Peptides against a protein of PDB entry 4N78. Designs and how they scored, part 146

Target 1, 186 residues: chain A of PDB entry 4N78
Amino acid sequence: HFQVICRLLGYQGIAVVMEELLKVVKSLLQGTILQYVKTLMEVMPKICRLPRHEYGSPGILEFFHHQLKDIVEYAELKTVCFQNLREVGNAILFCLLIEQSLSLEEVCDLLHAAPFQNILPRVHVKEGERLDAKMKRLESKYAPLHLVPLIERLGTPQQIAIAREGDLLTKERLCCGLSMFEVILT
Target 2, 155 residues: chain B of PDB entry 4N78
Amino acid sequence: MAELQMLLEEEIPGGRRALFDSYTNLERVADYCENNYIQSADKQRALEETKAYTTQSLASVAYLINTLANNVLQMLDIQASQLRRMESSINHISQTVDIHKEKVARREIGILTTNKNTSRTHKIIAPANLERPVRYIRKPIDYTILDDIGHGVKW

## One batch from the design tools (peptide; made by RFdiffusion4, then SolubleMPNN)

Design b2_p18_3_s1 (from b2_p18_3, 8 letters changed)
Fold by OpenDDE base, seed 4:
Structure b2_p18_3_s1 (fold): chain B 186 residues (1-186), chain C 155 residues (1-155), chain A 18 residues (1-18)
Amino acid sequence: as target 1 above (186 residues)
Amino acid sequence: as target 2 above (155 residues)
Amino acid sequence: LEKKKEETVKFYEELLKE
């Protein structure tokens, strides 16, 4: 589903969606969540020490349950605060999944374009074959597919310019060095 | 452009008119030949004259059709060439617009990006001072205290 | 890979300046 969304929206659509999600997250964090956090800080026990291990797991759990009773009984936390936190979480996950899907699409595009852009894969050399000979053979095999040199030889100046720009845009993908998710975390 | 205009406005309409006029003339020639054959005392001569006129008429019609056909073909070739040029121009503009749109889109998404931090493998600096392993006396956790809480199966 | 990363970053930086 995310792959389809990425294909449909493209870079521009993804950018718009991400910007809107960032606004929503910011609004939730600075608004309702902040207010609840402040309220929670006020009701939090001032002194909460770890009970003695002698009370066992049930006793320790009961102790913490008692210490947090006021928080757990606060109905608005469950209905509103947790919902907002879920929304923030969903937004973050959405951004992550979109970026991952976009990265996969970009990698696929790069792989498909590679033979046409004089980008050769690393060749596994079998025992007894010279690496140089295999590389030369591969270069010769893919040489006719080099698009930009071909157009430079046969095309009009306008076609050459478009081909160069297209080649550059094809090579320069976000996944090569940029991250959107890191910005969101920030 | 001038050649196409001449073909469309003068040559092809002129050829069509000429062909139509030829039809009218052929009808007159046919009538003449028929009457001449009926009235002539020398039927053989009249027949030969009719054959001559028929051959001439067929030749003239063939010429007119051929000329008109060639002019139409020429017109179509010129139009096809013009369409190809227009297509090339449209394609060029379309590609330019697409490249521009892509650049704009990439600018927009680029604003939302930062450099990937290559996680330098933080060398786990082993703390130099091996704090003496405080002998973790593993006191066996007696889970039997939980036997009274819930439906625990007595082994 | 690092060179390509640098080129990509530079490309997008240039796009942002335009």
Scores: peptide ipSAE 0.321, ipTM 0.792, DockQ to the pose 0.656
Fold by OpenDDE base, seed 3:
Structure b2_p18_3_s1 (fold): chain B 186 residues (1-186), chain C 155 residues (1-155), chain A 18 residues (1-18)
Amino acid sequence: as target 1 above (186 residues)
Amino acid sequence: as target 2 above (155 residues)
Amino acid sequence: LEKKKEETVKFYEELLKE
């Protein structure tokens, strides 16, 4: 589903959606959530000591539950805060999944474009085969597919310019060095 | 352009008219040959004349058809060339626009990106007062208490 | 891979400056 969304929206659409999500998240965090967090901090126990290990995991859990009883009760009464947190979480997950899907799409594009851009994969050489000979064979095989040199030879100046720009845009993908998710987490 | 105009306005219409006129003329020639053969005392001569006129008529029609066909082909070639040029121009504009749109899109998404190698170091603030060390007594943890909880395997 | 990364980063930085 996310792959389809990425293909449908493209870079422009993804950017718009992410910008809007960031605005929503910011609004939620700086508004309602912040207010609730401040209130919760006021009711937070001032002294919370680590219980003795002799209480075991259940006893420790009960201890902390008791210490946070007022907070839990308050939070249960304020379900709106949890809903907002859910929305924030969903937005973050959405952005993550979109970025992952976009990266996959970009990688596929790079792979498909590689033969046309004189980008050859490293070939595993079996024992007894000459790497150089194999690479030369591959180069000769794909040489006619090199688009930019072909257009430079046969095309008009305008076509050459377009081909070069297209080639550059094809090579320069976000997945090669950039991350959107890190920005979202900031 | 001048050549195409001449083909469309003068040569092809002229050729079509000539071909039509040839049809009417051929009918007249055929009638003449028929009558001449019937009325002539020398049938051999009349036949030879008919053959001559037939050959001439066929040659003339063939010439007219060939000329017209060549002119039509030439016209089509010129038109095809014009269409190709127009297509090329449109494609160029379209590609230029697409590249521009792509660049704009890349800019817009680019502002939402950062370098992957950016390490975020969060400064951990140590509490002002160190909590009093509590003596740690290691007691074996008995997990058998959990055997009755969930879908775990009872060992 | 690092070189490619640097080139990509540079490319997008240039786009952002325009």
Scores: peptide ipSAE 0.320, ipTM 0.795, DockQ to the pose 0.589
Fold by OpenDDE base, seed 5:
Structure b2_p18_3_s1 (fold): chain B 186 residues (1-186), chain C 155 residues (1-155), chain A 18 residues (1-18)
Amino acid sequence: as target 1 above (186 residues)
Amino acid sequence: as target 2 above (155 residues)
Amino acid sequence: LEKKKEETVKFYEELLKE
């Protein structure tokens, strides 16, 4: 699903969605969640000492439950605050998954473009074969596929310009060094 | 363009008119030949004359048709060439627009991106200066990520 | 054009002789 979304939306669509999500998240965090957190802080016991370990885990739990009874029983915490947190979480996850999916698409694009851009993979060399010879052979094999040089040779100036720009755009992908998710986490 | 215009406006219409006129003339010639044959004392001569006129008429019509046909073909070729040129132009414009749109899209999404911090250090140091041009560090894309998804040729 | 016409005429004349 995310792959399809990425394909359909493209960079622009993804950007728009992410921007809107960020707005929503910001609104949730600065609004409702913040208010609830402030309220919770106000009702939080001022003095909560660790109970003695002798009470055991159940006793300790009961102690804290008692101390936090008002907070735990706060119905709006479950219904509103946690829901908002879920929404935030979902938004984050969505962004992560979109970025991952986008990265996959970008990598695929790069892989597909590589032969046309004189980007050759390292070939596995069997014992006794010279890597250089294989690489040279590979280079020779794919040399006719180099699009930009081909167009530079045969194309019009406009075509050359377009080809160069296209080549650049193809090479410059987000997955090469950019992260949206990191921005979202910020 | 001038040649096409001449073909469209002058030569082809002229050729059509010539054919039409030829038709009328041929009818007259036929009538003449018929009458001449009937009235002539020398039927053989009249027949030979008719044959000559027939040959001439056929040749003239053939010529007119051939000329017209060639002009039409030439016209079509020129038009086809023009269409191809227009198509090429449109394609170039389209590509330019697409590239522009892509650039815009890239900028838009780029605003939402930051450089991947490869450093293991957990300190989310918010890069203070947003303005630094994201130098694409050409890190070789580790394509191994795709190894699990596709029927990669196991070399 | 006249030459072509003549050639055409000649061609048809030859065809008719056959």
Scores: peptide ipSAE 0.031, ipTM 0.664, DockQ to the pose 0.005
Fold by OpenDDE base, seed 2:
Structure b2_p18_3_s1 (fold): chain B 186 residues (1-186), chain C 155 residues (1-155), chain A 18 residues (1-18)
Amino acid sequence: as target 1 above (186 residues)
Amino acid sequence: as target 2 above (155 residues)
Amino acid sequence: LEKKKEETVKFYEELLKE
C-alpha cells in the first residue's frame, strides 16, 4: 500500500501529505495532549514513595493502583487522550513507512538508471583475475549505453540540455543522503 | 511552406482538371477513330492512325497520372515532415515542463529532509580489558528462611 | 518532366509494337 501511495503521490504529493500530517501532529501535541498532560500533572500525587518490598508484588500493585486511582478513573483519558496519542503514533509510523517505501523506489530507480549513467557495480573478482582489467572490460561493454555522452554526440543542443538535466535529476535522490523521518522527530 | 501551398492550391487541382479534360478528349479521339475507320477506303491506314492516337493517348494519361501521384506523394511527405517537427517541438516543451515540475517538487520535499547522520559507527573499540564476565554464581535463594515469617495457618 | 514524358511515350510505343 505504501509503495502504491508513493508512486501515486510522487515527491510533490508526499511533501504535501507530510506537511499536513505534521500540522495535525503539532496541533494534537500542543493542544489536546498538552492540556491532558497538564491536568494529569496536577492530579498526580506529589509524593509517591516506593512501597517497601515487604508488601509483595500484589501489595505494591494495589498501592500504585490506589495512588493512581483518580487518573485511571478519568474516562476521558482513555477515550480522548489515548486516541490522540494513537493518532500521533500512527502519523509517525506513516511517515516512517512512506520514507522507507520511497527509499526503496528511489533505489530501484537508481539501479535501473545505473548502466546508462556509467555507474557500474563492483565486479566479483575470481582468484587470479585483475580487478582493473575486469572493470575496464565492463566499462567498455556498457559504454554505448551511456545516455548523456550519446546524446551529446548525436543530439541537438536542446536535447543535450534536457538530457543533462534529466541525468542530474535521476542521480539526485533522497535516499542518497537525506532523511525526512529525522525532521519529523524533530 | 510555399511548395506545399503550390501543391495544394495549384498543382494537384490542376492535375485533376487535366485528367478530367483528358477523359473528354479521349472520347472525342475514340469517336474520330471509329468514324474514320468506317468512312475510309483504306482501312489499313485508318487502323495505323488509330494505333498512333491510342499510343499517344495512353502515354498522355500515364504521364498525367504519374505527375499527379508524385505531387500527392510530395504533399504527403511535406505534411509528414511538418507533423514530425511539431511533435518534436511538443515533446521538448513537455520535457521542459516535466523537468521544471520535478525541480519544484524536489525543492518542496527537500524542505522536509535533513542530512542522514551517517553516524560513523565508531568501531566500538572493544575495551582491551574484557572484564572477565564475573560468573554470577546464582546461589539458589533458599526461600525456606521465609517459612517462619508468614501468618501461615499451621495446618 | 518532358524527358519523362518522352520516355513514357517511347515505352508505350514499344509495347504496342509487340
Scores: peptide ipSAE 0.028, ipTM 0.673, DockQ to the pose 0.005

Design b2_p18_3_s2 (from b2_p18_3, 7 letters changed)
Fold by OpenDDE base, seed 4:
Parts: structure tokens; sequence; C-alpha cells
Structure b2_p18_3_s2 (fold): chain B 186 residues (1-186), chain C 155 residues (1-155), chain A 18 residues (1-18)
């Protein structure tokens, strides 16, 4: 589903959606969530020490339940905070999944374009074969597919310009060096 | 453009009119030949004249049809060439617009991106001062408290 | 790969500067 969304929206659509999601997340974090966090900090136990291990796991659990009772009761009474946190979480996950899907599409595009852009696959050299000889064979095999040099030789100046720009656009994909998700996490 | 205009406005309509006129003339010639054959005392001569007129008429019609067909083909070739040129121009404009739109889209999404942090192999600097291991007296965890919960093995 | 990464970053920076 995310792959289809990425294909449908393109770079521009994804950018718009991500910007709006960032605004929503920012609004939720600076608004309702901040208010709840402040309130929760007020009801938080001032002194909470680790109980002695001699109380056993049940005793320790009961201790923490008692210490956090007011917080749990408050959270149960005001479920709106959890809903907002869920919305933030969903937005973050959505952004992550969109970026991952976009990266996959970009990688696929790069792989498909590679033979046409003089990008040769890594050659596995079998025992006894010279790496240089295999590389030369691959270069010779894919040489006729190099679009930009071909168009530079046979095309009009306008076609050459478009081919160069198209080649550049094909090569320069976000997944090569940029991350949107890191911006969301900051 | 002048040649195409001449074909469309003069040559092809003129050829069509010529064919129509030829049809009318052929009918007159046929009537003449029929009457001439009936009235002529020399039927053989009349027949030969009819054959000559028929051959001439067929040749004329064939010529007119061929000329018109060639003019139509020429017109279509010129039009096809014009369409190809227009298509090329439209494609060029379309590609230019698409490239521009893509650049704009990339600017917009680029604003929302940062450089991927290369995982700097942070050398885990072992803290120099090994905090003296506080003698962790491992008291055996008595799990017997869990014996009453579920299907625990009774010792 | 690092060179390509740098080129990509530079390209997108150039687009932003325009």
Amino acid sequence: as target 1 above (186 residues)
Amino acid sequence: as target 2 above (155 residues)
Amino acid sequence: LEKRRQETVAYYQSLLAE
C-alpha cells in the first residue's frame, strides 16, 4: 500500500504530506501532550528508590504500582493523552514507512537505470578468471546502452541537453545521501 | 506550406473535377461510337474507330486517376511530416516541463531532508575508572513463589 | 558510495540555492 502511495504522490506529493504531518506532530507535542506531561510531572513521586531485592519480584512490582498509582489513575481518567500519543506514533510510523517505500522505489529505479548510465554491477570473479578481462567484457557488453554518450553523438543539441538533465535526475535520488526521517526525529 | 496549399486547393479538386468531366465525356464518346457503328456501312472501320476511342478514353481515365492518387499521397506525406514535426516540438516542451516540475518537487522534498549520519564507529571508550565491582552477592533467586502460578513443577 | 552520497547532497543543495 505504501509503495502505491509513493508512486501516486511522487516527490511533490510526499513532500506536502510530510510537511503537514510534521505540523500536526509539532502541534500535538507542543499543545496537549506538553500539558499532560507537565501535569504528570506534578503527580510523579518525588522520591522513588529501588526497593530492596529481598521483597521479591511481587513486592517490587507492588511497590512500583503503588508509587505510580496516581499516574495510572490519572491516565485512565484522561485517555485523550494516549490518543494523541497514538496519533503522533502513527504519524511517525507513516513517515518511516513512506520513506522506506520511497527508498525502495528509488533503488529499483537506480538498478534499472544502471546499465544505461555506465554503472556496472560488481563482478564475481570465478577462480582462474582475470578481473580485468571480465570488467572489459562487461564494459563492452553495456557500452551500446550508454544513453548520454549515444545521444551526444547522434542527437540534436536540445536532445542532448534533455538527456543530460534526465540522466542527472535519474542518478541523484534521495536515498543516496539524504534522510527525511532523521529530520522528523529531531 | 505553399505546396500543400496548392495540392489542397488546386491540384486535388482540379483532379476530381477532371475525373467527373471525363465521366461525362466518356458517355458522349460511347454514344457517338454506338451511333457511328449503326450508321456506318463499313462496320469494320467503325469497330476499329470504337476500339481506338475506347483505348484512348481508358488511358485518359487511368492517367487522371494516377495523377490524382499521386497528389493525394503527396499531400498525406507532407501532412505526416508536419505532424511529426509538431509531435517532436510538443514532446520537447513536455519533457522540459516535466524536468522543471521534477526539479521543483525535488526542491520541496529536499527541504525536508538532512544528511544521512554515517555511523561513526564511535570507539566505545571503556571508562578508564573501572568502578570497583561492588561485590554483587548473587543471592539465589527463589522461584518457588511462582510454583503456585500455572503448572509449575512442585519440588 | 561516499562520493555518490556527497554528489547527491551537493546536487540537492544546489537546487535549494536556486
Scores: peptide ipSAE 0.374, ipTM 0.799, DockQ to the pose 0.649
Fold by OpenDDE base, seed 3:
Structure b2_p18_3_s2 (fold): chain B 186 residues (1-186), chain C 155 residues (1-155), chain A 18 residues (1-18)
Amino acid sequence: as target 1 above (186 residues)
Amino acid sequence: as target 2 above (155 residues)
Amino acid sequence: LEKRRQETVAYYQSLLAE
């Protein structure tokens, strides 16, 4: 589903959706969630010490649950605050999955374009084989597919310009060095 | 442009008219040859004359057809060349627009990106002060309060 | 890989500057 969404929206559509999601998340965080957090901080126990380790993990959990019982049982926290947190979580997950799907698409594009851009895979050399000979064979095999040099030789100036720009666009994909999800987490 | 216009307006219509006229003339020649053969005392001579007229007529028609065909082919070649040029121009414009749109889109999405960084995990530091022993009574925790949180299992 | 990363970053920065 996310792959289809990425294909349908493209970079521009994804950008718009991400921007809107960020606005929603910010609104939720700075609005309702912040208000609840402030309220919760006011009613938070002033003294809450770490219980002894002898109580074990279950005992420690029960201790903290008891200390926070009144807070946890607050009805509005469950109905409103947790719902908003769910929305924030869903938005974050959505962004993550979109970025992952986009990255996969970009990687596929890069791989498909590689033979046309003089990008050769790393050659595995078996014992007894010469690396230079294999590389030469590989270069010879893909040399006719080098698009930009081919167009530079046979194309019009306009075609050459377009080919160069297209080549640049093909190479410079977001997944090579940029992350959207890190921005969302900031 | 002038050549194409001449072909469309003058040469091809003229050739078609010439072929039509040749058809009518051929009918007249055929009638003449038939009558000449019937009326002639020397059938051999009449036959030879008919052969000569037939050869001439066929040559004339062949010439007209060939000329017209060449003109039509030339017209089609010119038109095909024009269409190819138009296609090339359209493709160029289309590609330019697509590149521009892509750059705009990349600018927009680029605003929402940052450099990939590896974050270091924070170390958990234990508190320095030991807590005094407090008597704690364990009670069962009811987690049903969380049942409505999340996508819950619809029972 | 690092070189490519830097090139990509530079490219997108250039787009933002336009």
Scores: peptide ipSAE 0.371, ipTM 0.804, DockQ to the pose 0.594
Fold by OpenDDE base, seed 5:
Structure b2_p18_3_s2 (fold): chain B 186 residues (1-186), chain C 155 residues (1-155), chain A 18 residues (1-18)
Amino acid sequence: as target 1 above (186 residues)
Amino acid sequence: as target 2 above (155 residues)
Amino acid sequence: LEKRRQETVAYYQSLLAE
């Protein structure tokens, strides 16, 4: 699903969605969630000491339950806060999944474009084969596929310019060095 | 453009008119040949003359048709070339627009990105000193401390 | 890979500057 979304939206669509999600998250965090957190902090016991171990696990649990009773009751009664947190979580996950899907698509594009851009894969050298010979063979095999040099030889100046720009756009993908998700976490 | 216009407006219509006129003329020639043959005392000569006119007429028509056909073909070739040039221009514009749109899109998404933090994988420097396997002395875990908390089966 | 990463970053920065 996310792959399809990425394909349909493209960079622009993804950017718009991400921006809107960031706005929503920011609004939730700075608004409702912040208010709830402030309220919870006010109700938080000022002094909460670890009870004596002599009370046992049940006694300790009961102690903390008692100390946090107002908080628990408040949290249970106001499900809105949890819903907002879920929304934030979902938004974060959505962003993560979109970025992952986009990265996969970009990597695939890069891999598909590689033969046309004079990017040769690392060849596994079997015992007894010279790496240099294999590389030379690969170079010779893919040399006719080098698009930009081909167009530079056969194309019009306009075509050459477009080819160069297209080549640059093909090479420079987000997955190579940029992350959107890190911005969201920030 | 001038050549195409000349073909469309002058040469091809002119050729069609010439062909039509030729038809009319051929009819007149046919009538002449028929009458000449009937009136001539020398039928053989009249026949030969008719053959000559027929050959000439056929040659003339063939020439007119060939000329017209060549002009039409030339017209079509010019038009095809113009269409190809137009297509090329449209494609160029389309590609330019697409590249521009892509750049805009990349700017927009780029605003939402930051550099990936490559966590420097700390080379786990194997500590040179192989810590001698400290003999794991299994100290028996005295679980008796937990006996008071659970419904332990009082044996 | 690092070089390519830097190039990518530089490219997108250049787009933002335009």
Scores: peptide ipSAE 0.377, ipTM 0.803, DockQ to the pose 0.702; fails the geometry check
Fold by OpenDDE base, seed 2:
Structure b2_p18_3_s2 (fold): chain B 186 residues (1-186), chain C 155 residues (1-155), chain A 18 residues (1-18)
Amino acid sequence: as target 1 above (186 residues)
Amino acid sequence: as target 2 above (155 residues)
Amino acid sequence: LEKRRQETVAYYQSLLAE
């Protein structure tokens, strides 16, 4: 599903969706969640020591329930605050999944473009084969596919300019050096 | 452009008219040859004249057809060349627009990105003070306290 | 790989400057 969404929206559509999600997340964090956190900090016990292990698991649980009673009894916490936190979490996960899907799409595009851009795969040389000979064979095999040099030889100046710009756009994908998710986490 | 216009407006229509006129003329020649053969006392001479007219007529028609065909072919070649030039222009514009749109899209998404932090292999600076391993003294846990809890075998 | 990363970053920065 996310792959389809990425293909449908493209860079522009993804950017718009991400910007709106960031606005929503920011609004939730700075508004409702912040208010609840402040309120919770006020009602939180100032001194909460770890109970003795001698009370056993049930006793320890009861102790913490008692210490957090005022927080647990705050009905709006579960209905509003936790819901908002879920929304934030979902938004973050959505952004992560979109970025991952986009990265996969970009990698596929880069791989498909590689033979046309003089990008050769690292060849694993089996024992006994000369690396240089194999690389030369690959270079000779793919040399006719190099698009920009071909157009530079046969094309008009306008076609050459477009080909160079297109080549640059094809090479410079976000996944090569940029991350959207890191921005979301800040 | 002037050549194409001449072909379309003058040469090809003119060639078609000439061919039509040749048809009417051929009919007249055929009638003449038939009548001449019937009326002539010298049938051999009349036949030779008919052969000459037939050869001339065939040659003239062949010439007219060839000229017209060449003009039509030339017209088509010029039109094909014009279409190719138009296609090239459209492709250039389309590609320019696509590149521009892509750049705009990339600017928009680029604002939402930051540099991938190369995981600097932070040298795990071993904390200078190795916390002395607190000697874990295993006190034997006496499980006999649980003997009274549940349906287990009382020893 | 690092060179490519730097080139990509520089490219997108250049787009932002336009």
Scores: peptide ipSAE 0.376, ipTM 0.800, DockQ to the pose 0.662

